# Ledger of designs, part 90: peptides against a protein of PDB entry 6MBK

Target 1, 240 residues: chain A of PDB entry 6MBK
Amino acid sequence: GFEMVNFKEEGFGLRATRDIKAEELFLWVPRKLLMTVESAKNSVLGPLYSQDRILQAMGNIALAFHLLCERASPNSFWQPYIQTLPSEYDTPLYFEEDEVRYLQSTQAIHDVFSQYKNTARQYAYFYKVIQTHPHANKLPLKDSFTYEDYRWAVSSVMTRQNQIPTEDGSRVTLALIPLWDMCNHTNGLITTGYNLEDDRCECVALQDFRAGEQIYIFYGTRSNAEFVIHSGFFFDNNSH

## One batch from the design tools (peptide; made by RFdiffusion4, then SolubleMPNN)

Design b2_p9_8_s4 (from b2_p9_8, 3 letters changed)
Fold by OpenDDE base, seed 1:
Structure b2_p9_8_s4 (fold): chain B 240 residues (1-240), chain A 9 residues (1-9)
Amino acid sequence: as target 1 above (240 residues)
Amino acid sequence: MDAIPRELL
């Protein structure tokens, strides 16, 4: 019903291969295909996770390290997904001096500076952890953990992380949702949920899409400041 | 593709 396509201006996205009707369930992703905090705990990162308070407390950082470990693993199940991710981002962690100067006139500047500071501190902390912690010795990133690596992983998670229920539905956890997160954004309503009975993310079509059209989803209501912080752009049709 | 996080219902 759809295929991955590289759109010239928007990068990768999904294109309909047949007509899709509004509200049609056209895409689902089982839990086993997701990159989650739980899959991080069950990976080579697990032993370190079990002993590091920051990884335990901050699921987004756990996902970032999970992403780095899997990227560094040639036989990773998620290699096809990881290869679709941008190599760099237009998010604040990648801003040049002129972009930061522009932001000084906006409400986002304090959050941008916070991101810079926090990311740098996190990197410094984890660099030491990776170099010295016994449970870091078997990590595939042991000998290759640069700030660029960390910035990329943090930005990847920052732009793509989702809250989903735990398997028993009692709590929420964080996930990256392969294939689904390739959908680009348009204005509308949230059309994705999690089906606990079938243990999968389910996406219904926001509108009718004809064969050959790009399939868009609505990412959620955000302020323009949040768009800048998370994606580095302003959305013209944003209600905020 | 690389925009803000996507929300689920």
Scores: peptide ipSAE 0.245, ipTM 0.833, DockQ to the pose 0.399
Fold by OpenDDE base, seed 2:
Structure b2_p9_8_s4 (fold): chain B 240 residues (1-240), chain A 9 residues (1-9)
Amino acid sequence: as target 1 above (240 residues)
Amino acid sequence: MDAIPRELL
């Protein structure tokens, strides 16, 4: 009922191939297709994960490394998804000097600097880990781990990570949701949930979409400050 | 693809 399309101003998104009615379940993604902290633990990253306290404590960083490992793996199941991701982002980690100067007039500047410094520190830490830890030897990024790679992965996770339940529903974990996260944002209500019985993410249509129209979802409530920090822009119609 | 975090219910 939909297809991936490159829109002129919005980049990649989903377009309806048939009429979709409001509240219709038009998209679902089974757990096995998600990139999760669990799939990271079950990958080549698993041995290192089991011994690194930061990977264990920070699921977003675990996902970032999972993403890098899979990107570096030609036969990765997630290659089709990874190839849809932007090569760079408008997030603060990519800000040039002029953009930073512009933000000096805003309250977000200190958070931007903090994010940049923290990311740089994380890279320095993990660079050493990758070079010295025995369980890093089998990682495909062992000899090619750059700051640019890390910045990209962190930004990818930062802009796309979701909280989903564990398989038993007892806890929450982090996931990247392929295909679904291709939907661009509009104001409205959250229309995606997790169906534990079928073990899948389920998205119902926010509104009627005709064949040929772009399918939008609501990403959730965000302040303008959060938009700057997480996405690098102000949303004009942001009511929050 | 918007560079914004997404939420589920």
Scores: peptide ipSAE 0.249, ipTM 0.837, DockQ to the pose 0.355
Fold by OpenDDE base, seed 5:
Structure b2_p9_8_s4 (fold): chain B 240 residues (1-240), chain A 9 residues (1-9)
Amino acid sequence: as target 1 above (240 residues)
Amino acid sequence: MDAIPRELL
């Protein structure tokens, strides 16, 4: 019902291959295909995760390292997904001096500086961990862990992370949702949920899409400040 | 694709 397409200005997205009706369940992603904190724990990162309090406490960082480990693994199940991710981002971690100067007139500047400082501190911490911790020796990033690697992974997670239920529905965890997160954003209502009975993410169409049209979803309510912080852009039709 | 975090219901 859809295909991956590289759109001229929007980058990769999903295009309908047939007519899709509003509220039609056109896309679902089983838990086994997600990159989650749990899949990170079950990966080559697992031994280190079990010994590092920050990885345990901060699921977003666990996902960032999961991305880095899988990217460095030629046989990773998630290689096709990882290859669709941008190599660089327009997020504040990539801002040039002129972009930072522009933000000085806004309230976002404090959040940008805090984000940069926190990311730098995290990198310094984990650089030392990777160099010294016994369980880091088997990580494919052992001899190649740069700040560029880390800011890429953090930015990837920052722009794409989702909260989903655990298998038993008792708690929430963090996930990256391959294929689904390729849908570009438009204004509307949230049309994706998690079906615990079938253990999958389910997306229904926001509107009618004709064959050949790009399929958009609504990512959620965000202020323009949040758009800058999380994605590096402003949404003109943002009602928030 | 490269945008804000995505929310689920």
Scores: peptide ipSAE 0.247, ipTM 0.833, DockQ to the pose 0.385
Fold by OpenDDE base, seed 3:
Structure b2_p9_8_s4 (fold): chain B 240 residues (1-240), chain A 9 residues (1-9)
Amino acid sequence: as target 1 above (240 residues)
Amino acid sequence: MDAIPRELL
């Protein structure tokens, strides 16, 4: 087994409670526990989703609004997961003026400005939608939708979203994977996949872990540029 | 909990 622990230098992570062998299936997460575009459609957000082209075209934004709606719902199934998420992020959307000035000497500044502008435009659009659309009246964020809320939700999705198959395996959708995404990073190989037969995410151990050791996974190879870009909004070709 | 996405196979 494993347990969630706050590590001094790395923040929250998973610690082994027994010896785990390399390639052992030690962690799985059924689809029903995931926050997905489909669970967003089946939530209080569903009626609005069915009538908004941007929510339909951009699964990451759908997940962001799903997070906001569930966070604002005291009885949400995902409250235990949401409470483990950072309240702030070290991402470009949170950069202070001095950090932005430092980046002006780098090529990354254009991507940072683009991300900020896109996020601000999305917020302005959805603020109007939430204020005027009939199906927005049921949303728990109706009277409390700030840019800070949107920035947090977008950053949460940006840093944690994963591609998984749809239930029928015919397409790819987006998901947040509770518990599993608490694993911190080490160098190695990707050891997580989706088992369609059992309809669950499955993680095998990258190496031997002793009882009391932190369990690490390999997140994948990311350049600094890829981090900024993949931390950006996926504009599907249908974006305005 | 690094501020980067985690990939699946």
Scores: peptide ipSAE 0.242, ipTM 0.835, DockQ to the pose 0.298

## One batch from the design tools (peptide; made by RFdiffusion4, then SolubleMPNN)

Design b2_p10_3_s1 (from b2_p10_3, 5 letters changed)
Fold by OpenDDE base, seed 4:
Structure b2_p10_3_s1 (fold): chain B 240 residues (1-240), chain A 10 residues (1-10)
Amino acid sequence: as target 1 above (240 residues)
Amino acid sequence: MRFPISLYIP
């Protein structure tokens, strides 16, 4: 019902290959395809994760390192997804000096500086961890871990992380959702939820899309989307 | 492709 297309201004997106009606379930992504904190724990990062308090406490950082490890792994299951990610982002961590100077006159400056400081501190911390911790020896980052790498990973997670339920539905966890997050943004309502019965993310069409049209979704008001458990759709039959 | 909506996420 859809295909990946590289749009000139928006980068990669999804295009309908047939007519899709509003509220139609056109896209779903099983948990096993997601990059999650749990998949990070089960990866080569697992041993280090089990020993580092920051990785354990900050799921977004765990995802960032998960991305970096998988990117450096040629046989990673997520290589096709990672290759679709932009190499640079329109995030504060990529702002030029003049942009930062301009922001000094805005309320955003405090958040920008905070992000800069936190990211720099995190990089410095983990650089040392990677160099000295025994469980870091097998990481593909051992010999090459630059600030640019970390900046990219953090920005990737910042722009794409989502809250989803744990498998048992008792808690929420963080996830990157391949394929789904290729949809570009438009104003509207959240049309994505998590179906615990089938253990998958489900996305229904925000509106009618004709064959050949780009499929847009509403990301929400934040970069990290909050999935509505057993809801988030306009009709109850789609809410699982 | 996802885009930043919030400038800062802890």
Scores: peptide ipSAE 0.026, ipTM 0.662, DockQ to the pose 0.077
Fold by OpenDDE base, seed 3:
Structure b2_p10_3_s1 (fold): chain B 240 residues (1-240), chain A 10 residues (1-10)
Amino acid sequence: as target 1 above (240 residues)
Amino acid sequence: MRFPISLYIP
């Protein structure tokens, strides 16, 4: 009922190929297609993950390294998804010197510098880990781990990470959701949840969409999505 | 495409 299209103003998005009514389940993504902290643990990164306190404590960094490892793997299942990701972002980590100067008179400059410093420190830490840790030897990024790589991965996760339930529903974990994250934003209500019985992300239409129209979703108050566990879909009241 | 969020750092 939809297709990926490059829209003139908004870049890539989803377009309806048929009329879709409000509340119709038009898109679902099984857990097996998601990039999660768990899939990172089950990948070539797993042995290192089990030995590094920061990877264990910070799921977003685990996802960043998961992205880097999979990007560097020609046979990765997620290659088609990774190829859809931007090569660069409009995040502070990509600001040019002149752009940073414009922020010097604002409170935002402190946050930008903090992000720069923290990201650089993380890179330095993991560079050393990758060079010295035995479990890092088999990582495809072993001989090609640059700051630009790390910046890209961190920014990818920062802009696209979501909270979903663990497989048993007992806890919350982080995930990148292929295909679904192609939807662009509009004002409305959260219409995406996680169906634990079928073990999949489910998205229902926010409104009626005619064939040929772009399908929008509401990202919520926060830029990341926090999915609701459900057996059937219900609207999240976070937008109220 | 998604909006950026804050990167949590300890």
Scores: peptide ipSAE 0.028, ipTM 0.689, DockQ to the pose 0.078; fails the geometry check
Fold by OpenDDE base, seed 2:
Structure b2_p10_3_s1 (fold): chain B 240 residues (1-240), chain A 10 residues (1-10)
Amino acid sequence: as target 1 above (240 residues)
Amino acid sequence: MRFPISLYIP
């Protein structure tokens, strides 16, 4: 019902291969395809995760390292997904000197500086951890871990992380959702939820899409999308 | 892709 396409201005997106009607379930992604904190724990990162309090406390950082480890692994299951990710982002961590100078007159500059400082400190911390911790020996990034690597991974997670339920539905966890997150943004309602019975992320069409049209979703008002567990789907008329 | 710009502080 859809295909991946590289659009001129928007980068990768999804294009309908047939007519899709509004509210039609056109896309679902099983849990096994997601990059989650749990999959990070079950990967080569697992032993280090179990010993580092920051990885345990900050799921977004765990996902960032999971992403880096999988990127450095030629046989990673997620290689096809990782190859679709941008090489750079328009986030504050990638602002050039001129852009930062422009923002100096705004309140946003404090957020930019804070993000730079925090990310740099995290990098310095984990650089030492990776070089000295016994459980870091098997990490493919041990001999090659640059700030650019970390900046990319953090930015990837920052822009794409989602809250989903745990397998038993008792708690929430963080996930990157391949294929689904290729949908570009348009104004509308949240049309994505998690089906615990089938253990999959489900997306229904925001509107009618004709064959050949790009499929858009509404991201919401924040970078971290939140699923409404009890309702399955969350409908909000918030604009952004 | 997802949000191109984010003010999220990790």
Scores: peptide ipSAE 0.024, ipTM 0.668, DockQ to the pose 0.076
Fold by OpenDDE base, seed 1:
Structure b2_p10_3_s1 (fold): chain B 240 residues (1-240), chain A 10 residues (1-10)
Amino acid sequence: as target 1 above (240 residues)
Amino acid sequence: MRFPISLYIP
């Protein structure tokens, strides 16, 4: 019902291959296709994760390293997804000197500097970890871990991470949602949720889309991290 | 493209 297309100004997006009606479930992504903290634990990163307090405490960093490890793995299941990710982002970590100077007149400058400082510290910490920790020897990024790699991964996660429920629904975890996150943004309502019964992320059409039209979703006023859990779409259909 | 959700890196 849809295909990936590279749109000139918007980058990669999804285009309808048939007519899609409003509220139609047109896209779903099973848990097994998601990049999650759990999949990170179950990957080559697992042994290091089990020994590093920061990776354990900060799921976004775990996802960032998971992303880097998979990127460095030619046979990674997620290679097709990773190749669709932007090489650069409009995040503070990519701001040039002139942009930072412009922001000095705003209240945002403190947050920007904080992010730079934190990211630099994290990189320095993990660079040392990767070089010295016994479990890091198995990582495909062992001999190739630059700040540029790290800021890219962090920015990728920052812009694309979502909260999803654990398999038992008792807790929330962080996930990158391939295919779904290729949808570009339009104004509207949140139309994505997580179906625990089928263990998949589900997206219904915001509006009618004709064959050949780009499919847009509303990212919401909420953070992407809250998008799936707070969409409420799939919990209300308890037709009792 | 997805939007940044936070300026803070936890």
Scores: peptide ipSAE 0.024, ipTM 0.674, DockQ to the pose 0.078; fails the geometry check

Design b2_p10_3_s2 (from b2_p10_3, 5 letters changed)
Fold by OpenDDE base, seed 3:
Structure b2_p10_3_s2 (fold): chain B 240 residues (1-240), chain A 10 residues (1-10)
Amino acid sequence: as target 1 above (240 residues)
Amino acid sequence: SMFPISLYIP
């Protein structure tokens, strides 16, 4: 009972098409629709993943490369989702010199510089890997892997990655959750969980929503500094 | 937009 809509100031979000009651299960996303570390391992990236220690150790980077490979694949199952992602972000990796200067008076500047340094080093490392590793030859990234590509993918994952259980529930893995990640934020409680029995993400309504109202969820406790660093925005009503 | 969230197990 919802639809995707472009809202003023908030950008794309979900709007209720009927009345939704508090605690009603209104949205679910099966594991098969998620972009996960496991789906990355099962993709064309799999052979390289199996031989690169950094990809194995850092699930967020694995997801970033998964996004890049799927974006470059016209027949990718996730093309409809990828097309909904921003082409650029308001996160620190996209800040110009003047924007960085505004942060110099804050503690956030250290985290920004750390992101710049780490992202640049990661790109340099993986550029070499893609150029020299035998299992990289079949990747669509072989002849087109720029810093701008990597920056986009890292920023996409940084702003949208979620922790979910593995299929057997024994471990935690990382996932991008299509459709669900269209919801915008409000204060409240976390109302999204993972149902292992049905193997799906489940979201219940935080409050009553009338037909025609935007559906909001609670992203969790974050400072405004963390919002800027991880999502590129401030939340005026952040009471946490 | 979104940022990272840890999902609970119901």
Scores: peptide ipSAE 0.025, ipTM 0.667, DockQ to the pose 0.128
Fold by OpenDDE base, seed 4:
Structure b2_p10_3_s2 (fold): chain B 240 residues (1-240), chain A 10 residues (1-10)
Amino acid sequence: as target 1 above (240 residues)
Amino acid sequence: SMFPISLYIP
């Protein structure tokens, strides 16, 4: 019912191949296809995860390293997904000096500075961990872990991480949702949920889409500052 | 592109 297409200015998105009606379940992604904290724990990163308090405490960082490890693994199950990700982002961690200077007059500046500081500290910390920790020797990034790598991974996770329930529904965890996260944003209501019975992420159509139209979803309530921080762009038609 | 969301549990 849909296909991935590279749209001008918007990058990759989903296009309807048939007419889709509002509220129609057009897309679902089983848990087994998600990149999660659990899949990170079960990967080559698992041994290091089990012994590093920062990875354990910060699921977003665990996902970032999971993403880097899988990217560096030619036989990774997620290679098709990873290859669809941007090679660079227009998020704050990629801002030029003039862009940062402009943000000094906005509410985003404090969060931008925090991102810079935290990302730099995290990189320095994990560079040392990767160089010295015994369980890091098995990581495919052992001999190649640059700030650019880390910045990319953190930005990928920052823009694409989602909260989903654990398998038993008792807690929430973080996940990257392949294919679904190719949908670009529009105003509306959240039309994505997690079906625990079927153990899958489910997305219903926000509106009617005709064959050939791009399928948009609503990511959630965000200010323009939050859009810059989380996605790297301003949304002119943002109702919030 | 995306930004973080919380998925509802039905």
Scores: peptide ipSAE 0.024, ipTM 0.654, DockQ to the pose 0.129
Fold by OpenDDE base, seed 1:
Structure b2_p10_3_s2 (fold): chain B 240 residues (1-240), chain A 10 residues (1-10)
Amino acid sequence: as target 1 above (240 residues)
Amino acid sequence: SMFPISLYIP
């Protein structure tokens, strides 16, 4: 029903290979294909995760390190996904001096500076952890962990993390959703949910797409995207 | 769009 295509200015996206009708379930991603806090715990990062209170407390950081570990692993299952991720982002951590200078007159500058400070502190902390913690020795990033690596991973998670239910539906956890997050953005409503019965993310078409057209989704507040546990899909015009 | 998250070190 769709294929991966590199669109010039938009980068990688999905193109319909057949006509897709509005509200048609055209894309689903089983839990086993997701990068989650649980998959991080079950990876080479697991032993360190079990010993580090910050990784345990901050699922987004756990995902960031999971992403870095998998990126550094040539045989990682997620290599095809990771290779499609941008090398840079339009997040505050990548703002140029001119952008920061412009923001000095706005309230946003405080958030930018805070994010810079926090990210730098986190990097410094984890650099030490990676260098000294016994369970860090087996990490593929042991000898290669730069601020640029961390900035990239944090930004990747920041722009792509989603809230999904746990397997039993009792709690919410964080996930990166390969394939699905390749869809580029258009204005609309959230058309993605999680089907607990089939244990998969499901995306229905926002509109009709003809064969050969790029398939767009509405990102909404992607970092805060909350899947409907019981109903599967949630439609909201939240454009934040 | 930019999707900010809160980053902090405990």
Scores: peptide ipSAE 0.023, ipTM 0.634, DockQ to the pose 0.055
Fold by OpenDDE base, seed 5:
Structure b2_p10_3_s2 (fold): chain B 240 residues (1-240), chain A 10 residues (1-10)
Amino acid sequence: as target 1 above (240 residues)
Amino acid sequence: SMFPISLYIP
């Protein structure tokens, strides 16, 4: 019912190959295809995860390292997904001087500085961990872990992480959702949920889409400032 | 690009 297309200005997105009606379930992604904190724990990162309190406490960082490990693994199941991710981002961690100067006139500047500082501190910490911890020896990034690597991974997770229920539905966990996160944003309502019975993410159409049209979803209610901080863009039609 | 969301349980 849809195909991946590289749209001008918008990058990769999904295009309908047939008419899709509003509220139609057109896209679902089983848990087994998601990159989650749990899949990180079950990966080559697992031994280190089990020994590092920060990885255990901060699921977003666990996902970042999961991305880095899988990216460095040529046989990774997620290679096709990872290859669709941007190599660089327009997020604050990539801002040049002029962009930072622009933000000085906004309340976002303090959050940008905080994010930069925290990311740098995390990198310094984990660089040492990767160099010295015995369970880091077999990680594919052992001999190649730069700030640029970490910045990329953190930015990837920051822009794409989602909260989903755990398998038993008792708690929430973090996930990257391949295929689904290829949808570009439009104003509307959240039309994506998690079906625990079938153990999958489910997305229903926000509106009618005709064959050949790009399929958009609503990313959620965020201020433009939050969009800048988390995704590096403004949305003029944002209700917030 | 994407923006993080919290998925709900139907």
Scores: peptide ipSAE 0.025, ipTM 0.669, DockQ to the pose 0.128

